# Peptides against a protein of PDB entry 3B8E: the designs that were tried, part 70

Target 1, 230 residues: chain A of PDB entry 3B8E
Amino acid sequence: PFLIFIIANIPLPLGTVTILCIDLGTDMVPAISLAYEQAESDIMKRQPRNPKTDKLVNEQLISMAYGQIGMIQALGGFFTYFVILAENGFLPIHLLGLRVNWDDRWINDVEDSYGQQWTYEQRKIVEFTCHTPFFVTIVVVQWADLVICKTRRNSVFQQGMKNKILIFGLFEETALAAFLSYCPGMGVALRMYPLKPTWWFCAFPYSLLIFVYDEVRKLIIRRRPGGWVE

## One batch from the design tools (peptide; made by RFdiffusion4, then SolubleMPNN)

Design b2_p14_6_s1 (from b2_p14_6, 12 letters changed)
Fold by OpenDDE base, seed 1:
Structure b2_p14_6_s1 (fold): chain B 230 residues (1-230), chain A 14 residues (1-14)
Amino acid sequence: as target 1 above (230 residues)
Amino acid sequence: SLVEEIRKLIEELG
């Protein structure tokens, strides 16, 4: 998200507070939950054939998979960002190169795509309105990510949802998202303005996409052991 | 006040 912010010179889609909340609030408990996940029966029974090569291949595949998931997460966040800004009169094309003027507090007549002038305060409200949905989008997408990370090869339908720590993590990050989204004063305190409940569903297609992607990937791995997807 | 302080800290670290 930050890279696109720099490259495209668009208004900041994700603030530092939201980044910190993601890193510390939403990722910490899930990471711990994964450490306590019950060993996958198929993984534990298989001795590493070649510890050096198999580890490298597995690390590369994991890195690629998580990289792809991360890209989907970013796309989901940016989708929400662009939708919100478009609803407020800023079309994606118009946002390109707008950052300099957007962040200038002395410019109070920045025009949107329809010629409406926006004061600095109004622009910042819209910007901060994007922060919360972006955060929520990440949380919703992480639901799928955390669920799919329970297993390496098996479907989530086979492994089930027995990890209480994971369930707690999902609850915690959701509760945090709700708190940050709806608690009074969060807009002023954390630059996270309240989110309409409907925006929680904006990320669901991306969550589903990740889920389907991983299930398909795992299915391919199961059908073609030792393939390039593994 | 605590929230504001945390916010400032986050901004400084960001």
Scores: peptide ipSAE 0.009, ipTM 0.337, DockQ to the pose 0.047
Fold by OpenDDE base, seed 3:
Structure b2_p14_6_s1 (fold): chain B 230 residues (1-230), chain A 14 residues (1-14)
Amino acid sequence: as target 1 above (230 residues)
Amino acid sequence: SLVEEIRKLIEELG
């Protein structure tokens, strides 16, 4: 999110602390999952897989999977971000390059896509209004990812422990999201204004789309084993 | 004090 903020010169979509929370959560769950998978593999006395090649392949597969999930999550968050800003009069195209004027305290007449002028204070309120929904959207998208993981027939047994870790991670993220969204003082401290309940639902259509996309992908993989999609 | 320090850190990073 921060990279896109810099590259596209758009208003900041997510607060720094929230980004750190996401990064920590996203990094911890995979690390724990890997640790448990290694422990299970050691317990099962599986014939010595060439530990170097198999570890590398697993690490690459895990890295790719997490990279893809991360991209999907980012897309979901940005979708919510753009929806909120669009509802406030800022269309996505108009946001490109707007950061310089957006963050300038001395410019109090930044125009939205409809010609309405926004003061610096008003702009910052809208910006901070995006932070919480962005984070919540990521959490909701992660829920969808969990459901997707549960639907993998052959991997469900192997992913049983991974699923527990994922569930725990999602619980922590959800608890964190709830804390950041509704705890008094978080709006002032973290620049995350309280989330309207309606914004929780904004992520659901996107999560559904991701779910459908992944199911279609799985179906294609099942029908064409060894295809370029694997 | 901790909250203020965190806020300052956020402001410095932001």
Scores: peptide ipSAE 0.009, ipTM 0.339, DockQ to the pose 0.044
Fold by OpenDDE base, seed 2:
Structure b2_p14_6_s1 (fold): chain B 230 residues (1-230), chain A 14 residues (1-14)
Amino acid sequence: as target 1 above (230 residues)
Amino acid sequence: SLVEEIRKLIEELG
């Protein structure tokens, strides 16, 4: 999120402290939980590979998994960010290059996509309104991502939800999200304004899409082993 | 005062 903030010069979608909460609080337990996930039944039937090549494959798989999860999370967060700003009059295209004026305290006439002028205070309220939903969206997306990443080939329905550590991780990150979203003072301390309950559902369509996509992918892998999709 | 200081730090980092 911060990289896109710099490159695109858009208003800050997620605060630094919130990012740290994601990295240290939200992502840590789920990541550990994935390490303890039960092996797929098909993997257990495979013959041992060459140790050297197996390590390389594992590293590649891990890198790919973390990379993909991060990208999916970012996309989900930005989706929510753009929705909120669009609802407040700032279309995505208009946000490009707006950061300089957005962050200037002396400019109180920043125009939105419809010509409405926004004071510095008003802009910051909108910005900080985005922080909490962005974070929560990441958590909601993680619900799906963690579930789909627990297996490589098998469907979630086939593998099941047997990992208690994963379940604990899901509850932990959800509890953290709720705490940061609704605890008094978070708006002042962390620039995370209270979240309307409706925003919890903003990421659900996206999570569902990813879930369906992954299930289809896995289905293809099972039907065509050794294909490029694997 | 502490909250304000934290806020300022966040502003500097953000």
Scores: peptide ipSAE 0.008, ipTM 0.339, DockQ to the pose 0.033; fails the geometry check
Fold by OpenDDE base, seed 4:
Structure b2_p14_6_s1 (fold): chain B 230 residues (1-230), chain A 14 residues (1-14)
Amino acid sequence: as target 1 above (230 residues)
Amino acid sequence: SLVEEIRKLIEELG
C-alpha cells in the first residue's frame, strides 16, 4: 500500500500506525501459529532437505504467502479504498497524482471528480475514513490466508482445523479489528474513524476469492505435480 | 499510550 502511495501519488490508503498495528498485532500470532501447524501429509513424505542444495527458507512458501495471496489481499484492500473514495466523489483516475494537493493544508479547494471543492479538513476526514475499512478488509482477508497457508497441496477440508493456536490467532486478530474499529478515541489516537458495520462484508468476496483461488491452485498441483503453479 | 507515542513520533518525522 505504501509503495503504491509513493508511485501513484494517491492519498494515503493506510496510515503508518495502522500498518504497525497489522504487523505487530495481527501478523505476529498468525505467524507463530504456522510454526505449530500440523505437517501436511505430502510434506511429511518428502525426502529430507539437502542443506547443500536447498535453501533454509522454502521459496515456494514465500511465493505463496507474499506473492500470490499477498497480491489478492492488497487488491481487496485497495478495492475498499477506491469504493469509499468513489462514494465520496473521487473516482480512481482522479486520485492519480492528487497526493501533493491533497496533503497541502493551504489548499482548501481541491475538486473531486464532479467539481465539488473539498477543504483540507474534509479531505482528511475522508482519508481517515478509509483507514479503518482498509484495515478491517485486511483482517477479513487474513482469515482466509491463515486457513489456507497451513497447507501447500491439501485442501482445507483434508488438513482440517486442528491447530488451536491458529484458531486463537483468528480470534485475536478479529478482536483487535473490532477494538480498533469501535473503541472510542481511535479516530484521534490512530487516525481510524468509526467503521460502519456494512464494511465488514465488503471484504467477503475477496476472502471467498482467495479460498477459491487456493483450492483451484491446489487442485492443479494435485493433478500436475511439479508444475509452475506451485 | 505506546501507540499514541509512536503516532507522535511518526508525525514528527513525517
Scores: peptide ipSAE 0.009, ipTM 0.389, DockQ to the pose 0.043

Design b2_p14_6_s2 (from b2_p14_6, 12 letters changed)
Fold by OpenDDE base, seed 5:
Structure b2_p14_6_s2 (fold): chain B 230 residues (1-230), chain A 14 residues (1-14)
Amino acid sequence: as target 1 above (230 residues)
Amino acid sequence: DLVEQLLKQIQELA
């Protein structure tokens, strides 16, 4: 997200405070919960890794975690960001290069795609209105990410949802997201303005996409063990 | 350094 902000010179899509809320708030308990996940039923049928040739964290795992899943999460957040800005009169093409004027406190006549002029205060309100839905989008997508991390090879339907600590983590991150989004004073303290409940649903297609993608990947691994998709 | 920069940004936005 921050790289696109720099390269495209668009208004800030995700605030630094919201990033901290993800990294230190919503992601910690879910990550810890994975330590309590039951082993996959077929683990004893797998060959042990060779510590001389097989890295604990291999390039394929890194590519999947950061390159694929992380990219889908970012796309979901940016989709929500562009929709909100478009509803407020800023079409995606108009946002390119707009950051310099957007962040200038002395420019109070920034035009949207329809010729409406926006003051600095109005622009910052709409920007901060985008930060909260972007954050919530990441949380909703992380539901799927956490669930798919339960297993490496078996389907989630084979593994089941028996880990009560993981379920607690899902509720905790959701409750924290709701608290940060709707608690009075969060707009001033964290620059997170409240969002319409409908924005929670904007992430659902991306959450579903991650889930389906990983289940298909795992299905391919089960059918073709030792493939490049593992 | 990151924490200090973040605190500075928060103060500038407040």
Scores: peptide ipSAE 0.008, ipTM 0.386, DockQ to the pose 0.037; fails the geometry check
Fold by OpenDDE base, seed 2:
Structure b2_p14_6_s2 (fold): chain B 230 residues (1-230), chain A 14 residues (1-14)
Amino acid sequence: as target 1 above (230 residues)
Amino acid sequence: DLVEQLLKQIQELA
């Protein structure tokens, strides 16, 4: 988000505080929970890995998979961001290069895509309105990410949801997201304005996409053991 | 680690 913010000169899609809430708040418990995931049912059936060749391939594959998942996650956040701004009159194409004028306190006549003029205060309200749903979008996408990370090879349907700590992590991150989104004073304190409940659903297609992507990936791995994907 | 990597990638991409 920050690179696109710099490169495209768009209004800030995700505030620093929200980023910190993701990194330190919502991700910690889920990440720790993965350490307590049960071993895959097929672990005893796997051939011993060649420590020289299989590590490199595995690291590349993991890096690529995580890279791709990260891109999908970012796209989910940006989608939510663009939808909110579009609903407020700022089409995505109009946001390009707008940051300089957007952040200038003395410019109170920034035009949206429809010629409506926006004061600095109005612009900041809509910007901060984007922070919360972007954050929530990340959390919702992380549900899928956490679930898919349970296994390397087995489907989630094969592995099941037996890790109580992981389940707790999912509830914790969701509860934290809800708290930050709806607790009075968060708008002032964290620049996270309250989220309409409907915005929680904006991330669902991306969560589903990640889930399907990983299940397909794992299916390919199971069908072609020793391929480029292991 | 995965979540952190994803977040890092998101932070890098976004």
Scores: peptide ipSAE 0.010, ipTM 0.346, DockQ to the pose 0.045; fails the geometry check
Fold by OpenDDE base, seed 1:
Structure b2_p14_6_s2 (fold): chain B 230 residues (1-230), chain A 14 residues (1-14)
Amino acid sequence: as target 1 above (230 residues)
Amino acid sequence: DLVEQLLKQIQELA
């Protein structure tokens, strides 16, 4: 998100506070929950990892985590961001290069795509209105990410959802997201303005996309062991 | 008070 912010010179889509809330709030408990996941049904039938040849983190895992899943997460966040700004009169094309004027507190007549003038305060309100949905989008996408991380090869339908700690983690991150989104004062305290409940659903297609993508990937791995997708 | 302090620290980091 920050790279696109710099490269495209768009208004900040995700604030530092929201990033910290993701990294420290919503990611930690779910990540710990994976340590309590039940072993895959075939885990004891697999050969032990060769520490000399098999990297713990290989290029495929990096590509999947950062190149694929991370990209889908970013796309989901940006989609939500662009939709909200478009609903407020700022079309995506108009946002390109707008950052300098957007962040200038002395310019109180920044025009949107329809010629409406926006004060600095109004612009910051709409910017911070984007931070919360972006954050919530990440959380909703993380539901799918966490669920798919339960297994490396087996389908979630084969593994099931028996990890109570993981389930608790999903509720915890969701509750935290709801708290940060709707608790009075969060707009001032964390620059996270309230989110319309409908925006929670904006991320669902991306969560589904991640889930389907990973299930297909795992299906391919099961059908073609040793393939490039593993 | 602790929450407020944490919020202030988060704001300073932001």
Scores: peptide ipSAE 0.009, ipTM 0.339, DockQ to the pose 0.059
Fold by OpenDDE base, seed 4:
Formats: sequence, C-alpha cells, structure tokens
Structure b2_p14_6_s2 (fold): chain B 230 residues (1-230), chain A 14 residues (1-14)
Amino acid sequence: as target 1 above (230 residues)
Amino acid sequence: DLVEQLLKQIQELA
C-alpha cells in the first residue's frame, strides 16, 4: 500500500498505525498457529527434501506468498480504497499525483472529479474513512490466506480445521478488526473511522478468489505431481 | 511534520 502511495502519489490508503496493527496484531497469532498445524495426511509418503538444495522457503513459495496471494490481497484493499474515494467524487485517475495537494493543509479547494472543492478537513475525513475498510479488507482476505496456508498439496477439505490455535487466531484477528473499527475514539487515536458493516463484504470476492485459486492450484498439483505450479 | 514524515518512511519500509 505504501509503495503505491509513493509511486502513484495518491492519498494515503493505509495509515502506519493500521499497518502495525496488521503486522503485529492480526498476523502474529495466525502465523504462530501454523506451527501447530497437523501434517498433511500424505506428508510421510512424499520424498524428503534435500536439505542442501531444497530450501524450506524456495522461490516458488515466495512467488506464491508475495507475488500471487499478496497481490490479490493488495488488490482487495485498493479496490475498497478506490470505491470509497469514487463514492466521494474522486475517481481513480484523478487521485494520481493528488497527494501533494491532498496533504497540504493550506489548500482548501482541491477539486474532485466533478469539480467539487474539498477543504483539508473534508479530505482528511474521507482519507481516514478509507483506512478502516482497507484494514478490514486485509483481515477478511487473511482468512483465506491463513486457511490455504494450512496445506501445500491437500485440499482444505481433506486437511480439515482441527488446529484450534489457528481457529483462535481467526477469531482474534476478527475481534481486533471489529474493535479497531467500532470502538469509540479509534478515529482520533488511530485515524480509523468507523465503517458501515456492509464494507466487510467488499473483501469477500477477493477472499473467495484466493480460496478458489489455491484449491485449483492444489488440485493441479495433485493431478500433476512435480509440475511447475508446486 | 517530522513525525509524520518519519511515520511515512516507516510505512514505506513496511
């Protein structure tokens, strides 16, 4: 999110505090929970990795985590961001290069895509209105991310949801997201304004997309062992 | 302003 903020010079889509809440709050427990995941039912039937050549984290895993899943996750957040700004009169194309004027407190006549002038305070309200839905979008997508990370080859339906710590992590991150989204004072303290409950559903297509994508990938792996999709 | 800039830089690294 911040990379796009710099490159595109768009209004800040996700605050630093929100990023910290993702990295330290919502991601820690789920990530730790994966250490307690049961081995795949067929893990002992697979050839052992060569410890000298086969890294635990290989290029393929990095490509999947950051290049594929991470990209879909980021797209989900940005989709929510662009929808909110578009609903407030700022079309995506108009946001390009707008950051400098957007963040200038002395410019109180920034025009939207329809020629409406926005004061600094009004702009900051809409910006902070984006932070919470972006965060929630990430959390909802993380549900799918965490679930798909349970296995490398087996379907989630084969592996099941027996890891109680993982389940706890899902509830914890969701509860934290709800707390940060709806607790009074979060707008002032964290620049996270309350969101309409409907915004929780904006991420669902992306969460579903990740889930379907990974299940299809795993299906291909099962049908074609040793393929490039592994 | 400095804190905001620093926070922005930290966000860049995140």
Scores: peptide ipSAE 0.008, ipTM 0.352, DockQ to the pose 0.028; fails the geometry check

Design b2_p14_6_s3 (from b2_p14_6, 12 letters changed)
Fold by OpenDDE base, seed 1:
Structure b2_p14_6_s3 (fold): chain B 230 residues (1-230), chain A 14 residues (1-14)
Amino acid sequence: as target 1 above (230 residues)
Amino acid sequence: DLVEKLRKLIEELA
């Protein structure tokens, strides 16, 4: 998000505080929960990792985590961001290069795509209105990410959802997201303004996309062991 | 006050 913010010079889609809430708030418990996941049914049939040849983190894992899943997460967040700004009169094309004027507190007549003038305060309200939905979008997408991370090769349907700690993690991150989104004062305290409940659903297509993508990937791996998809 | 202080600290570290 920050790279696009710099390159495209758009208004900040996700605040630093919100990023920290993701990294420290919503991601930790779910990540820890994976340590308590039941072993895959075929784990003892797999050869142990060769510490001399097999890296724990390989290019394929990096590509999957950052190049694929991470990009889908980012796309989900940006989709929500652009939709909110468009609903407030700022079309995506108009946002390009707008950051400098957007962030200037002395400019109180920034025009939207329809010629409406926006004060600095109004612009910051709409910006911070984007931060919360972006955050929630990430959380919703993380549901799928966490679920797909339960297994490396087996389908989630084969593995099941027996890990109570993982289930608790999903509820915890969701509850935290709801708290940060709707608790009075969060707009002032964390620059996380309340969002309409409908915005929670904006991420669902991306969450589903990740889930389907990974299930298909795992299916391919099971059918074609040793392929580049593994 | 604490939240504001933390926010400022985060902003300074950013």
Scores: peptide ipSAE 0.012, ipTM 0.467, DockQ to the pose 0.040
Fold by OpenDDE base, seed 3:
Structure b2_p14_6_s3 (fold): chain B 230 residues (1-230), chain A 14 residues (1-14)
Amino acid sequence: as target 1 above (230 residues)
Amino acid sequence: DLVEKLRKLIEELA
């Protein structure tokens, strides 16, 4: 999100505090829960990892985390961001290059896509209004990401949802997201203004997309072992 | 006081 903020010169999609809430708040318990996942049925048929040649975090894992799943996750967040700004009069094309004027406190007549003028204070309210829904979108997409990370080859339907710590992690991250989004004072303290409950559903298509994508990927791996997809 | 301190900290980190 911050890279696109710089490259496209758009208003800040996700605040630094919100990013910290993701990295330190919502992601920690779910990530730890994966250590308690049951082994896949075929794990004992695999050769032991060679600690000298086989990295625990390999290029393939990085490609999945950042190159594929991470991109879909980012797209979900940006979709929510663009929807909110469009509802407030700023169409996506109008946001390109707008950052310089948007962040200038001395410019109080920035026009939206419909010619309405926005003061600095009004613009910042809209910007901060985007942070919470973007955050919630990331959390909703993380539900799917956590579930697909349970296995490397087996379907989630084959593995099942028996890891109680993982289930607890899903509830914990959701409860924390709700707390940060709706608790009184969070708008002032964390610049996370309350969101309409409908914005929780904006991420659902992307969460489903990630889940379906990974299940198809795993199906291909099971049918064609040693392929480029593995 | 705590809320104000947190707000200031957030403003510095943002």
Scores: peptide ipSAE 0.012, ipTM 0.477, DockQ to the pose 0.041
Fold by OpenDDE base, seed 2:
Formats: structure tokens, C-alpha cells, sequence
Structure b2_p14_6_s3 (fold): chain B 230 residues (1-230), chain A 14 residues (1-14)
């Protein structure tokens, strides 16, 4: 999000405090919960990795975590961001290069896509209104990400949801997201303005996309062991 | 320009 913010010169889509809430708050417990995941049913049928050539974190895993799935997560957040701004009169194309004027407190006549002038205060309200939905979008997408990370090869339907700690993690991150979104004073303290409940659903297509993508990937791995997809 | 953008961002978020 920050890279796009700098490169495209768009209004800030996700605040630094919000990012910290993701990295240290919502994602930590779920990630730790994966250490308690039950072994895949076929793990004992696999040959040991070659310690000289095979890393625990290989190029393929990095590509999946940061490249493919990470991009889908980011797209989900940006989708929510663009929808909110568009609903407030700022179409995506109009946001390109707008940051300089957007962040200037002395410019009180920034025009939206329809010629409406926005004061600095009004713009910042809209910006901070984006932070919470972006955050919640990431959390909702993380539900799918956490679930798909349960296994490397087996389908989630084969593995099941037996890890009670993982289930607890899902509830914990959701509860924390709700707390940060709706607790009085969070808008002032964290610049996370209250979220309309409807915004929770904006991430669902992306969560589904991640889930389907990974299930297809795992299906390919099961049908073609030792392929490039593994 | 990047440094100025970052500084401005920090100031706005502080």
C-alpha cells in the first residue's frame, strides 16, 4: 500500500498505525497458531527434503506468500479504498498525482471528479474513513490466507478444521478488528474511524479468490507431484 | 522528493 501511495501519489490508503495493528495485532496470534496445526495425512509418505538443495523457505514459497497471495490481499484493500473514495466523488483515475494537493492543509479547494471542492478537513475525514475498511479488508482476507496455510498439499476439506488454537486465532483477530473499528475514541486515538458493517463484505470476493486459487494449486500438486507448483 | 513526501506523511500522521 505504501509503495503505491508513493509511486502513484495517491492519498494514503492505509495508515502506519493501522499497519502496526495488522502486523502485531491481528496477524500474530493466527500465525503462531499454525505451529499447532495437525500434520497432513500423507506427510509420512513423502520423502525427506534434501537439506543441501531444499530450503524450508524456497523461491516458490516466497512467490506464493509475497508475490501471489500478497498481491491478492493488497488488491482487496485497494478495491475497498477506491470504492470508498469513488463513493465520495474521487474516481480512481483522479487520485493519481493528487496526494500533493491532498496533503496540503492550505489548499481548501481540491476538486473531486465532479468538480466539488473539498477542504483539507473534509479530505482527511475521507482519508481516515478509508483506513479502517482497508484494515478490516485485510483481516477478512487473512481468514482465507490462514486457512489455506494449514496445508501444503492436502485440501482444506481433507485436512478439516481441527486446530482449536487456529480457530481461536480467527476469533481473536476478528474481535480485535471489531474492537478497533467500533470502540469509541479509536477515531481520535488511532485515526481509525468507525466502519459501516457493509464494508466487511467488500473483502469476501478476494477471500474466496485466494481460497479457490490455493485449492486449485493443491489439486494440481496432488495430481502432478514434483511439479513446479509445489 | 521522496524524502519530502515521507516527512510530510510523518507530520500528517503525528
Amino acid sequence: as target 1 above (230 residues)
Amino acid sequence: DLVEKLRKLIEELA
Scores: peptide ipSAE 0.010, ipTM 0.387, DockQ to the pose 0.023
Fold by OpenDDE base, seed 5:
Structure b2_p14_6_s3 (fold): chain B 230 residues (1-230), chain A 14 residues (1-14)
Amino acid sequence: as target 1 above (230 residues)
Amino acid sequence: DLVEKLRKLIEELA
């Protein structure tokens, strides 16, 4: 997300504070919960890793984590960002190159796509209004991401949802997201303005996409063991 | 990266 901010010179889609809330808040407990996940039923039927040729973190795993899942997650956040700005009069094409004028406190007549002028204060309110839904979108997508990480090869439906610590993690990250979004004073303290409840649903298609994509991937692995998809 | 994020947070909140 930050790379697109620099390259396209768009208004900041995700604030520094929100990034910290993800890294230190919503991601920690869910990640730790995976250490308590039950082993897959077929684990003893797999050949052991060759320590001379196979790395714990291989190119395929990196490609899956950053090149696929991470990109879908980012797309979900940016979708929410562009929708909110469009509803406030800023179409996506108009945002390209706008950052310099957007962040200048002395420019109080930045025009939107419809010719309306926006003061610095008004622009920052809209920007901070985008940060919270972007954050919430990441959390909603992380639900699917956490669930798919339960298994390497088996379907989630075969594995089940028996890990109580993982379930607790899902509730914890959701409760934290709600607290950060709606607690009084968060707009001033964290620059996270409250969002309409409808924005929680904007990420659901992307969460579903991640889940379906990973289940299809795992299905292919089960049908074609040793393939490049693994 | 985390240290830099924390630094920026402090600067933004100060």
Scores: peptide ipSAE 0.010, ipTM 0.479, DockQ to the pose 0.043

